# Ledger of designs, part 70: peptides against a protein of PDB entry 1ZZD

Target 1, 109 residues: chain A of PDB entry 1ZZD
Amino acid sequence: FQVVNPYLLRDLVDLGIWDEGMKQYLITQNGSIQGLPNVPQELKDLYKTVWEISQKTIINMAADRSVYIDQSHSLNLFLRAPTMGKLTSMHFYGWKKGLKTGMYYLRTQ

## One batch from the design tools (peptide; made by RFdiffusion4, then SolubleMPNN)

Design b2_p16_4_s2 (from b2_p16_4, 10 letters changed)
Fold by OpenDDE base, seed 4:
Structure b2_p16_4_s2 (fold): chain B 109 residues (1-109), chain A 16 residues (1-16)
Amino acid sequence: as target 1 above (109 residues)
Amino acid sequence: DEEKKLLEAAEASPLE
């Protein structure tokens, strides 16, 4: 599967830091650029992987989308290191934010 | 109270 976001690839090429070493690094990091010292923070903020986005942010976005539809969108969450506590927190936070439906799909790394 | 227990567990593991 494609590990590197094609737009990220473009930006890395534009920065002149794309090479085979960078490619291998990204493969080992599952596409994450957060640990790269030579990448501007702006790009790090832009190209967060699904494992790096705040779960609270995802829930907020889902809740915001639900305002515009009769049936809430399916809540899809990605957790790098899921725990029962985090799952419970996600459930409660989702409920607090007024999601009509529970979590539909949970992915783990 | 099960809900209280769950709430405590949630508070112990806050969302990021």
Scores: peptide ipSAE 0.026, ipTM 0.464, DockQ to the pose 0.370
Fold by OpenDDE base, seed 3:
Structure b2_p16_4_s2 (fold): chain B 109 residues (1-109), chain A 16 residues (1-16)
Amino acid sequence: as target 1 above (109 residues)
Amino acid sequence: DEEKKLLEAAEASPLE
């Protein structure tokens, strides 16, 4: 089941835009607020779902973390519409960034 | 040969 991020809920309440309609919207949008016109862009950037974050950004963050660890953290990638080309690109980009381990889990939407 | 094909596929499908 899907649970709304409690911090997102708080911020939406603070904005005064939380209601039953908003709740239903989030459910239908799988937690995404990117399409909401009355939400500041800063909050949209903060609350990007795992499906909305750039895969390059995720890999970059993983690479940055791995600098201080003997074994790189397990890389978890989430793809909305994976293709063989995208998977290959992820592999090469991860390798280029010096990740010590390959992708641990791949999730699809 | 296979490696070149994979590289070409990656270039054709840039990571977002």
Scores: peptide ipSAE 0.029, ipTM 0.513, DockQ to the pose 0.359
Fold by OpenDDE base, seed 1:
Structure b2_p16_4_s2 (fold): chain B 109 residues (1-109), chain A 16 residues (1-16)
Amino acid sequence: as target 1 above (109 residues)
Amino acid sequence: DEEKKLLEAAEASPLE
C-alpha cells in the first residue's frame, strides 16, 4: 500500500487543502504534487518523488557515500520512461563521478 | 561502433 509522507501531509493540512479528494489524488499520482496549482513551488521542490528527483543528484549522493566506504552501495535509479540514451548517460555520469561499482538497479513505474 | 552508438545516444538524451 502507498503511504503518504507525513511531513507532506502536515504541510497540505497547513495549507488547508487536505481532504479525501487530495488523498485520492496523491494516490493516483504516486505521491506527486507537481500538478497541483494551489501548492507553492517551494513545497513542490521539497517533496519531489524519487521519479522527479534529478538523476545527477542521486548519482552525486551515491558518489559522496562511496568516498568513505570500501565498496560503494548499489545505486537505485528511478526512471519513469527509460531510454537507451538515458541509461547510457547514467552509466557515463556514474563513471565520471568515480563510483566504485558500476552496479545500478533500475526501477521503473 | 557500439561505443559510438552509445555516445550518440548519451548526447541525444542528456542526464537531468
Scores: peptide ipSAE 0.028, ipTM 0.523, DockQ to the pose 0.340
Fold by OpenDDE base, seed 2:
Structure b2_p16_4_s2 (fold): chain B 109 residues (1-109), chain A 16 residues (1-16)
Amino acid sequence: as target 1 above (109 residues)
Amino acid sequence: DEEKKLLEAAEASPLE
């Protein structure tokens, strides 16, 4: 199990902020750098974890992919804190984007 | 109406 993205590791080293403390921080944050004040926003935008990516973006990508793949392929959605409202919104948005016959798997952290 | 309730729940918690 690899917690840190190798490209992220490189960039953190280049910034001169990589150390044992940073390593432990990333482990506790499941690879997220969003909470770090000394990291440029550009890097935060680049290295979003699957839990930090917009659900709409994920659904859009799945809809685009559905043009080329069989309906048996599953949409994987990641929610850190799922609510009934969010689940309902995901369903309707997926329907609107054409995922009418597609199956989805919900993963929670 | 169940569909109306679901729609209201969705609107109360929009996706980001």
Scores: peptide ipSAE 0.027, ipTM 0.455, DockQ to the pose 0.365

Design b2_p16_4_s3 (from b2_p16_4, 11 letters changed)
Fold by OpenDDE base, seed 1:
Structure b2_p16_4_s3 (fold): chain B 109 residues (1-109), chain A 16 residues (1-16)
Amino acid sequence: as target 1 above (109 residues)
Amino acid sequence: SLEELLTKAAEASPLE
């Protein structure tokens, strides 16, 4: 069950490009608008999916949250094509950023 | 050191 981001929906409607074809496109692209030529780059940057966001950014956000909680929540990481090198880098970067736990769940596309 | 090894590994496969 896939749900379109309501804010993205609004912006696409405001652009006048929302229709059934666009809806189907988003379904097939798992919510990504990166490939749409008629969408401003600003919106593409704003509505990056979890697969398109920098892994460092995700870890940074998790580290920021961990400062204010007693027990660290598990970090969910999303990779299209995980490699051992990337996994090592993520673990090391998380440690370096001071995450309370090294526990994370890897999600693959 | 372990940190140096991890650093080298991370540099070899940088995160995006």
Scores: peptide ipSAE 0.032, ipTM 0.538, DockQ to the pose 0.482
Fold by OpenDDE base, seed 5:
Structure b2_p16_4_s3 (fold): chain B 109 residues (1-109), chain A 16 residues (1-16)
Amino acid sequence: as target 1 above (109 residues)
Amino acid sequence: SLEELLTKAAEASPLE
């Protein structure tokens, strides 16, 4: 069930670029606006899909939270094309950052 | 070793 982010929709409307073509584009791109040339980079950074967010960033955020929580909060990572190498890298980086628990949920696209 | 294999795998697919 794919739903367009309401805030993204608002901003695209404000930019004056929302139309049926844009809607279809987003559907085919699974909500990604990264490939749109007429969208400011600031918005591209803001509206990264869960599949486009840096895994390091997510792990860093989790590590920061773990400082205040005895049990590391459930870490959810999303990979478009998971490989054993990427999984290994994530685990190693998580360990390096001091996460107390491993990955709780791994989702693939 | 297992560590070497894991290191090699990680290097082949660095985390972004």
Scores: peptide ipSAE 0.034, ipTM 0.567, DockQ to the pose 0.341
Fold by OpenDDE base, seed 4:
Structure b2_p16_4_s3 (fold): chain B 109 residues (1-109), chain A 16 residues (1-16)
Amino acid sequence: as target 1 above (109 residues)
Amino acid sequence: SLEELLTKAAEASPLE
């Protein structure tokens, strides 16, 4: 079951571009607004789906959080098109960044 | 070394 981000919905309404067509577009695009020409880039950056966030960025954020805790928070990564190479790179990069724990969950689209 | 191997692998399949 797909749920539209309520804050995204609000912002799209505020832009005056929310309609049935937009709703159907979001459904077909799994919530992504990256391809919409009439949406400001700032909003695109704000409302990246879990599939559109850089894996390195997620790992960096996790590593930064780990500084303040005894054990690292669980790391959850989402890959649109996972490969063994990317998985290896993810583990390696996480290790280099000093994560105390490995990947907790891997999700694929 | 293991580090070298992992580095090469990472370079071959960079993260997005």
Scores: peptide ipSAE 0.032, ipTM 0.519, DockQ to the pose 0.484
Fold by OpenDDE base, seed 3:
Structure b2_p16_4_s3 (fold): chain B 109 residues (1-109), chain A 16 residues (1-16)
Amino acid sequence: as target 1 above (109 residues)
Amino acid sequence: SLEELLTKAAEASPLE
């Protein structure tokens, strides 16, 4: 079941580009607006889906949170096409950033 | 070393 981000919906409406065609586009693109030429880049950066966010960024955020708690929050990462190399890099980078615990859960699309 | 091997592997498949 796919749900459109309500804030994204608001911003698309504010841009005046929300219509049935846009709705169908989002459905076929699993919520991604990265391919839309009429959307400002700043909004594309803001509304990256979980599959489009930088893995390093997610790890950095997790590391930042871990400073203020006894144990690191669970780390969930999403990869469209995982490889053993990328998985190794993820674990290695997480270790370098000082995460108290390793990756908890991995999802693939 | 193990660290060197891991570093090389990470460099071969960099994170985005």
Scores: peptide ipSAE 0.034, ipTM 0.531, DockQ to the pose 0.473

Design b2_p16_4_s4 (from b2_p16_4, 11 letters changed)
Fold by OpenDDE base, seed 4:
Structure b2_p16_4_s4 (fold): chain B 109 residues (1-109), chain A 16 residues (1-16)
Amino acid sequence: as target 1 above (109 residues)
Amino acid sequence: AVLEALQAAAEASPLV
């Protein structure tokens, strides 16, 4: 099932653009607000769905976190259309960035 | 050899 991010909901309400039409739009767009012309870019950047965030950025963030923790943590990666090439590139990029383990959870849309 | 092939594949399909 799909749930609207409660913080996004708040901000859309604060913008005065939340209504049933907006709700249906978000449902059809799988939670994405990237296509909305009446939403500031700042909010679009803030509320990127897990499918819209650069996976390279996610790996970078994971590598950064790994500096601060002793034990290895699992990495979550989200791809709309995963290919073997993308998976391979993620693996090697993660290795290059010094991730302690190759353990990750792959999620697909 | 396997590593080289994987590296080539990774380069051909950059991480998004």
Scores: peptide ipSAE 0.028, ipTM 0.446, DockQ to the pose 0.373
Fold by OpenDDE base, seed 5:
Structure b2_p16_4_s4 (fold): chain B 109 residues (1-109), chain A 16 residues (1-16)
Amino acid sequence: as target 1 above (109 residues)
Amino acid sequence: AVLEALQAAAEASPLV
């Protein structure tokens, strides 16, 4: 089930914009605050959902971690609207970055 | 041939 990030809740309360409408908005938007005009960009960057993070960034982070382990760690990727083209791009990029396993698990929204 | 097709697909759908 969906749970509101407690830190996000705190920050929204601190901004004075938390109300029932905001709660319903978050539910309908699957926790995304990217579309909210009254939220600073810094907070939007901080509270990106797994569906909103750059896939390249995720792969880069995985590549950085892989330097310190013998076997590839589990790499989880998240796509809101996956296509075969995007999947192929991820695999090629992962290969380019030296990932041994590539994508371990794909989640879709 | 398969690789070329996959590369073309990747180029058509660049990773963000």
Scores: peptide ipSAE 0.040, ipTM 0.601, DockQ to the pose 0.348
Fold by OpenDDE base, seed 1:
Structure b2_p16_4_s4 (fold): chain B 109 residues (1-109), chain A 16 residues (1-16)
Amino acid sequence: as target 1 above (109 residues)
Amino acid sequence: AVLEALQAAAEASPLV
């Protein structure tokens, strides 16, 4: 179930580029605006999908959150092209950062 | 040996 980020929608409207074509584009691109030439890079950096954001950043955020809870929370990672090397790196990095559990869910595109 | 190999693989494969 795909829903357009309401803030992204707002910004696209503000740019004057929101229309049915843009809607269809977002559907086909799974919400990504990275390929749009008419969107400022700042917005592209802001509105990264789960596939476009650095997984290292996600792990860092999870590690930061884990300091404040007694039990482990779920860590979900997303990779476009997973390899054993990448998976191993993420697992060990998460462990090194002090996560109580490793990768809980892996999503692939 | 397995752990060492995994660690080496992790170090050789930077996170994206």
Scores: peptide ipSAE 0.021, ipTM 0.431, DockQ to the pose 0.401
Fold by OpenDDE base, seed 2:
Structure b2_p16_4_s4 (fold): chain B 109 residues (1-109), chain A 16 residues (1-16)
Amino acid sequence: as target 1 above (109 residues)
Amino acid sequence: AVLEALQAAAEASPLV
């Protein structure tokens, strides 16, 4: 099931824009606030969903985690609309960053 | 050769 990020909920309440309509909007948008005109850009940048964050950033974060893990860890990538070119780029970038396993699972929306 | 072709394809479709 889908759960609203509690920190996002708090910030929306603090903005005074949380209501039943907002709740339904988030449900239909899978938690995304990117389309909301009344939300500051700083909050939009902060609360990116797994579908909205840069794939390069995800790979970099995974590479950073690998420094602290003795064995290979799994990398999960999320793409709304994967293409062969994009997948190839992600694979080679992950390899370049020294990931032990690389992409373990690909999730699509 | 295969790896080079894949690398070229990756460069043509930059990661965002």
Scores: peptide ipSAE 0.039, ipTM 0.479, DockQ to the pose 0.423

Design b2_p16_5_s1 (from b2_p16_5, 7 letters changed)
Fold by OpenDDE base, seed 3:
Structure b2_p16_5_s1 (fold): chain B 109 residues (1-109), chain A 16 residues (1-16)
Amino acid sequence: as target 1 above (109 residues)
Amino acid sequence: MEFIDDQPFDEKLYNS
C-alpha cells in the first residue's frame, strides 16, 4: 500500500490545508500535488513525483554525471504511458548525450 | 566508447 510522503504531510499541515479531503485527493492522484491551486509553486517543484519529472531531464542529468565517473550510473526511467517509439527515442537520445550505460530499469505507472 | 545496454527483454514493452 502507498503511504503519503511524511515530509509532504508535514508541509501541508504547516500550511493549514491538510484535511480528509486533501488526503483523499493525494491518494487518487498518486501523491501528486501539481494540480492543487492553493499550493505554492515552490512546494510543487519540491515534491514532484518520479512520474512528473521530465525523463529528458533525467537523461541529461545522467549524462552530466557520467562525465565524472568511469562508467555511468544506473539509469532508471519512469513513464506513465510508454510507447515503443518513445522508448526508442529516449534510448537514442541517451546515446547522443554520451551515456555509457543505456536504460537498466524501466518503470511504468 | 562502449555503450552498455543491460535492459532486459520485456515482451510487454514490445507489444505496447
Scores: peptide ipSAE 0.000, ipTM 0.237, DockQ to the pose 0.033
Fold by OpenDDE base, seed 2:
Structure b2_p16_5_s1 (fold): chain B 109 residues (1-109), chain A 16 residues (1-16)
Amino acid sequence: as target 1 above (109 residues)
Amino acid sequence: MEFIDDQPFDEKLYNS
C-alpha cells in the first residue's frame, strides 16, 4: 500500500516544499496534490491519482484498446462516491462503446 | 457485474 508516489516525492523535494506538514497533508489526501496552491499545474496534471481521472476517460481508453486487440481485457473502475445511477450509467456507457468485456472490478474509496 | 433495469440513469458521466 503506497500513498505517495516516489516520483512525486522526488519532485516535491526538488521544489523545496517537502516537509513533515506536506507529508501529513498527502497522507490525508491519499496522495493528491491538486489542492496545493504552490505546486505548478504541470505537476498537478502529471500526478493525478486514479480517483481524479474521469471514469468516462477510463472507459474510453478501454474501448479504444478493445478495437485493436483480439483478446478481451479486464477493466477496473474507481469511484469516490458511487451511486446506483452512476453505476448504471457506467455499465451502459461501456456497453455502448463496445467493450469486449464488462466491468470486472469496482473499487470504492 | 449486473445492474437492475429500473435504476436511475445518471447523465453526469456523459456530460462531463
Scores: peptide ipSAE 0.008, ipTM 0.315, DockQ to the pose 0.072
Fold by OpenDDE base, seed 1:
Structure b2_p16_5_s1 (fold): chain B 109 residues (1-109), chain A 16 residues (1-16)
Amino acid sequence: as target 1 above (109 residues)
Amino acid sequence: MEFIDDQPFDEKLYNS
């Protein structure tokens, strides 16, 4: 269970679609609004859960940060269904992007 | 439910 993003809550209220049903839906969907037909796509793009964000983007962000600071922190990756292929591709991409992280944490849903 | 696993970065995979 994850607490609903307070900014998402605000925007849903502003849209006038926040109610008990919406709350229960979000709880059931672990915070995902991707399946809601009455939510604008721009909000869906804005409020992707960690499981819905491209891990490639996360790797890019980490690589970009490493240009300015010494990256000693582990990179956290979130995958719903990790496979050896996915892991290998992430290693390839991370290395290609010049990541200095020697280890990352894989989190699965 | 979340599962956390430590994965070492393996540059050997990139070079293969």
Scores: peptide ipSAE 0.008, ipTM 0.298, DockQ to the pose 0.039
Fold by OpenDDE base, seed 5:
Structure b2_p16_5_s1 (fold): chain B 109 residues (1-109), chain A 16 residues (1-16)
Amino acid sequence: as target 1 above (109 residues)
Amino acid sequence: MEFIDDQPFDEKLYNS
């Protein structure tokens, strides 16, 4: 199936943020860009997907103790007072850095 | 799913 809308691809390239990490992130998020930082709100409004509610539900459920993201690989994070923005940012960062397996980050004092 | 060993917390991610 088509994961990335070709027009969205163009806009992400124009923003200079398209790379393999972005591609993998979008695959795991079923094309959603709602939580991505450095993406103008007008683009988020334009490229809403049918998966927005599902993604929010998944993140909210996992935020209690850890963040479990992705259907193929799993990124597990233990955060103090996690926010939607931080969770999305961390997920994006992990994929952008080219992680191809599940990862576990533990918050320590 | 395949997992890697635990990694130290990255502060820059938390603060993003």
Scores: peptide ipSAE 0.000, ipTM 0.242, DockQ to the pose 0.041

Design b2_p16_5_s2 (from b2_p16_5, 7 letters changed)
Fold by OpenDDE base, seed 3:
Structure b2_p16_5_s2 (fold): chain B 109 residues (1-109), chain A 16 residues (1-16)
Amino acid sequence: as target 1 above (109 residues)
Amino acid sequence: MEFIDDVPFDEKLYNA
């Protein structure tokens, strides 16, 4: 597998900011460019990783999908630092949003 | 990425 998205790599090269330092940075940041000050916000928005998307947004999307299908799609949640409180909150939020999924998968970095 | 756990649907919470 590749740590760096190949399309991101091309864009960084096109920006002229790709070098060994950038490569090492991305490796340590698991492919995230969110912390780079010299990258346009548009690119940051485009290349958000699963860890950088609000889990609330993920739940919202899952709930939205459930409106159109008989059974909700599987829900995958990615948390950097999960806590029992967070998990409980997510569960109740999903319930309030009408999720029909019988199980969701919790992941962490 | 590391898999943490399968969180099954909890009817007690859902029906509360």
Scores: peptide ipSAE 0.000, ipTM 0.227, DockQ to the pose 0.037
Fold by OpenDDE base, seed 2:
Structure b2_p16_5_s2 (fold): chain B 109 residues (1-109), chain A 16 residues (1-16)
Amino acid sequence: as target 1 above (109 residues)
Amino acid sequence: MEFIDDVPFDEKLYNA
């Protein structure tokens, strides 16, 4: 996957803070800018990585769409440290929310 | 049309 969002790159360049050090920082942080003090909070909120967004929020959004569309949603779940308990919880929550499609793909960090 | 959602890990979900 692409580590640096191209739109994020543009915005960092516009802020005048893009350099080789920033590039290496983002690579080390897997694209996250949350730890940068010189970045406006609005940009931090906009460019949350897939690891920084609540999976519950994502599942809720998917469930909301599933109510109004005929096609099933495919879910790719990302777990930092998967356990049986975590997997069960995720499956149960998705099922309870009425997702038409279960978890097809599990990805780990 | 197929919709794909990426669901990141959330500790709050595990502890729910």
Scores: peptide ipSAE 0.000, ipTM 0.258, DockQ to the pose 0.076
Fold by OpenDDE base, seed 1:
Structure b2_p16_5_s2 (fold): chain B 109 residues (1-109), chain A 16 residues (1-16)
Amino acid sequence: as target 1 above (109 residues)
Amino acid sequence: MEFIDDVPFDEKLYNA
């Protein structure tokens, strides 16, 4: 996957902190800038990765998109150690939010 | 949409 968001790259360049070290840092951090002290909090909030937003937010976003399409986008779950409780909660929440397509793919890492 | 296991846990998900 793309580690560095193009817009994040732009903003980091504008801040004058983009260099090879920063690139390597982002690669090792899966694109996260949350740990960088020289980045404004506003940018940290703006560029939260999929690792940094809640499951509920992801499901809400999917549900919002489903209003404009015939079928909801398929949700692909990548779980290293899925628990029944977690899976059940996600299914029910998705259902309550009106997702036309629940968990389509469950992938273990 | 990809749902990755390392996303931050939201306890409200279980109570929704």
Scores: peptide ipSAE 0.006, ipTM 0.280, DockQ to the pose 0.138
Fold by OpenDDE base, seed 5:
Structure b2_p16_5_s2 (fold): chain B 109 residues (1-109), chain A 16 residues (1-16)
Amino acid sequence: as target 1 above (109 residues)
Amino acid sequence: MEFIDDVPFDEKLYNA
């Protein structure tokens, strides 16, 4: 189980902010540094976790990949608290972007 | 070739 990206670890050490407290913080935040005030925004943008990448961007990437393959993509989106509104929004955007397959919605928590 | 994406939900999609 890896909590911290090795490149992120290096950068945090270089910033001089790596310590046991930082380690424990990252564990509780699933590796996210987005909430840290003492980290440059550039690093926050660079080290987004899978939880922090915009689903809009992910759908765009999936649509772009579909241009080069014959098979359709299977896109699974995980929801902590799925609602009809959330599902409709995601489905609509996927359709708008021309995805060949529907979206799969999974409740993870 | 087939691609399968598994991603967690974020609410930024609502602004699409």
Scores: peptide ipSAE 0.000, ipTM 0.252, DockQ to the pose 0.066

Design b2_p16_5_s3 (from b2_p16_5, 6 letters changed)
Fold by OpenDDE base, seed 4:
Structure b2_p16_5_s3 (fold): chain B 109 residues (1-109), chain A 16 residues (1-16)
Amino acid sequence: as target 1 above (109 residues)
Amino acid sequence: VEFIDDVPFDEKLYNS
């Protein structure tokens, strides 16, 4: 499996901060660069992992799709640290946004 | 009350 996004690797090399230590760090962080102080915020925003993308944004996109179809596309939600409150909030946020009948896949890290 | 992004957990809706 590949932990590091190839485009991220390129950008880290271009920044001159790629080394064995960085590689090991990314492995332990499952590819996340959010905690790195020497990485520009612009790159952090660009290279969010599936666990770091706003779930609200994902739900919004699903709701947008549902406007044009008779039922919602399958929705994949990814939660790093799910709580009952967060799970319920996502469920009802989707409902509030008008998501139609569809399959909702919950993935946890 | 717990949140996901800026969406709060709605207990009233949950209990409906």
Scores: peptide ipSAE 0.007, ipTM 0.308, DockQ to the pose 0.116
Fold by OpenDDE base, seed 3:
Structure b2_p16_5_s3 (fold): chain B 109 residues (1-109), chain A 16 residues (1-16)
Amino acid sequence: as target 1 above (109 residues)
Amino acid sequence: VEFIDDVPFDEKLYNS
């Protein structure tokens, strides 16, 4: 049971590009509009899915939060195709950035 | 399909 983001739907309707083809496209792309050439970049930035956000950015944000709290917030990472090398790199990067916890949750598609 | 896995703390990597 997949539901299109209602705000995204509204914006696409406002753009006049919502149709059955667009609906099917979003279903196949798991809600991503990043590949659509006829969508303004501003909307693409707004509707980035968790899979489209740089994991490095996520780690940076986590590290930034850890500066202000005793214990780092839980770190959630979303990777489409994780490799051991990638995981190791992320671990070291997190450590290098001063994360207080090496425990994090990995989500994959 | 989504998988959520716990990645445990690795002391060796963290403390190196």
Scores: peptide ipSAE 0.000, ipTM 0.238, DockQ to the pose 0.036
Fold by OpenDDE base, seed 5:
Structure b2_p16_5_s3 (fold): chain B 109 residues (1-109), chain A 16 residues (1-16)
Amino acid sequence: as target 1 above (109 residues)
Amino acid sequence: VEFIDDVPFDEKLYNS
């Protein structure tokens, strides 16, 4: 089963920002790209509708990710008191540092 | 799967 919208996947690949970290980020954010600073606004507007209509499905997929992704090759981040900003920042930090596979980050405040 | 505790945080990545 395809986790990411194929058109979104294409555009992210074209931007050169697609990787395992990005994939896990999208799962964590229920498919939302609205918080990504390196994505053009026109793409955010375009895929907002797609994200909204598919949100329930994406949430269900994220509830049991073992069926859709290899956990050993994914970056999952945990915070005791997560906020959207903190989650986004941590995802990009791990991404920037090249930690894209097999990492689970547990951060206590 | 490897668990890493106390991950550094970069708040500027969200605000940039």
Scores: peptide ipSAE 0.000, ipTM 0.280, DockQ to the pose 0.041
Fold by OpenDDE base, seed 2:
Structure b2_p16_5_s3 (fold): chain B 109 residues (1-109), chain A 16 residues (1-16)
Amino acid sequence: as target 1 above (109 residues)
Amino acid sequence: VEFIDDVPFDEKLYNS
């Protein structure tokens, strides 16, 4: 598992803010730069981690692809703090959007 | 070919 995206590393170096402190920060934050005040919002939007992207967006993208492919999608869901309500809502949203496989794998942070 | 999508946690989905 690569904590720091190589393209993110490049951009941080270009900004002149890459140092040992930044490296350790990213390790403790699992690659997230969302909490850094000295990083432009444009970069924060570009480098969202798998825990920061909207799951609705991901499900919508998967559903859009499913319209044009013959094979079913395997949907792996990542939850920070899964609850029955959250799992139910995710399942039915995916089902309603026409995903063939639904929730294939559930992963927790 | 099987496509695998990783779906992250989203609090807004629970509240929808």
Scores: peptide ipSAE 0.005, ipTM 0.280, DockQ to the pose 0.077

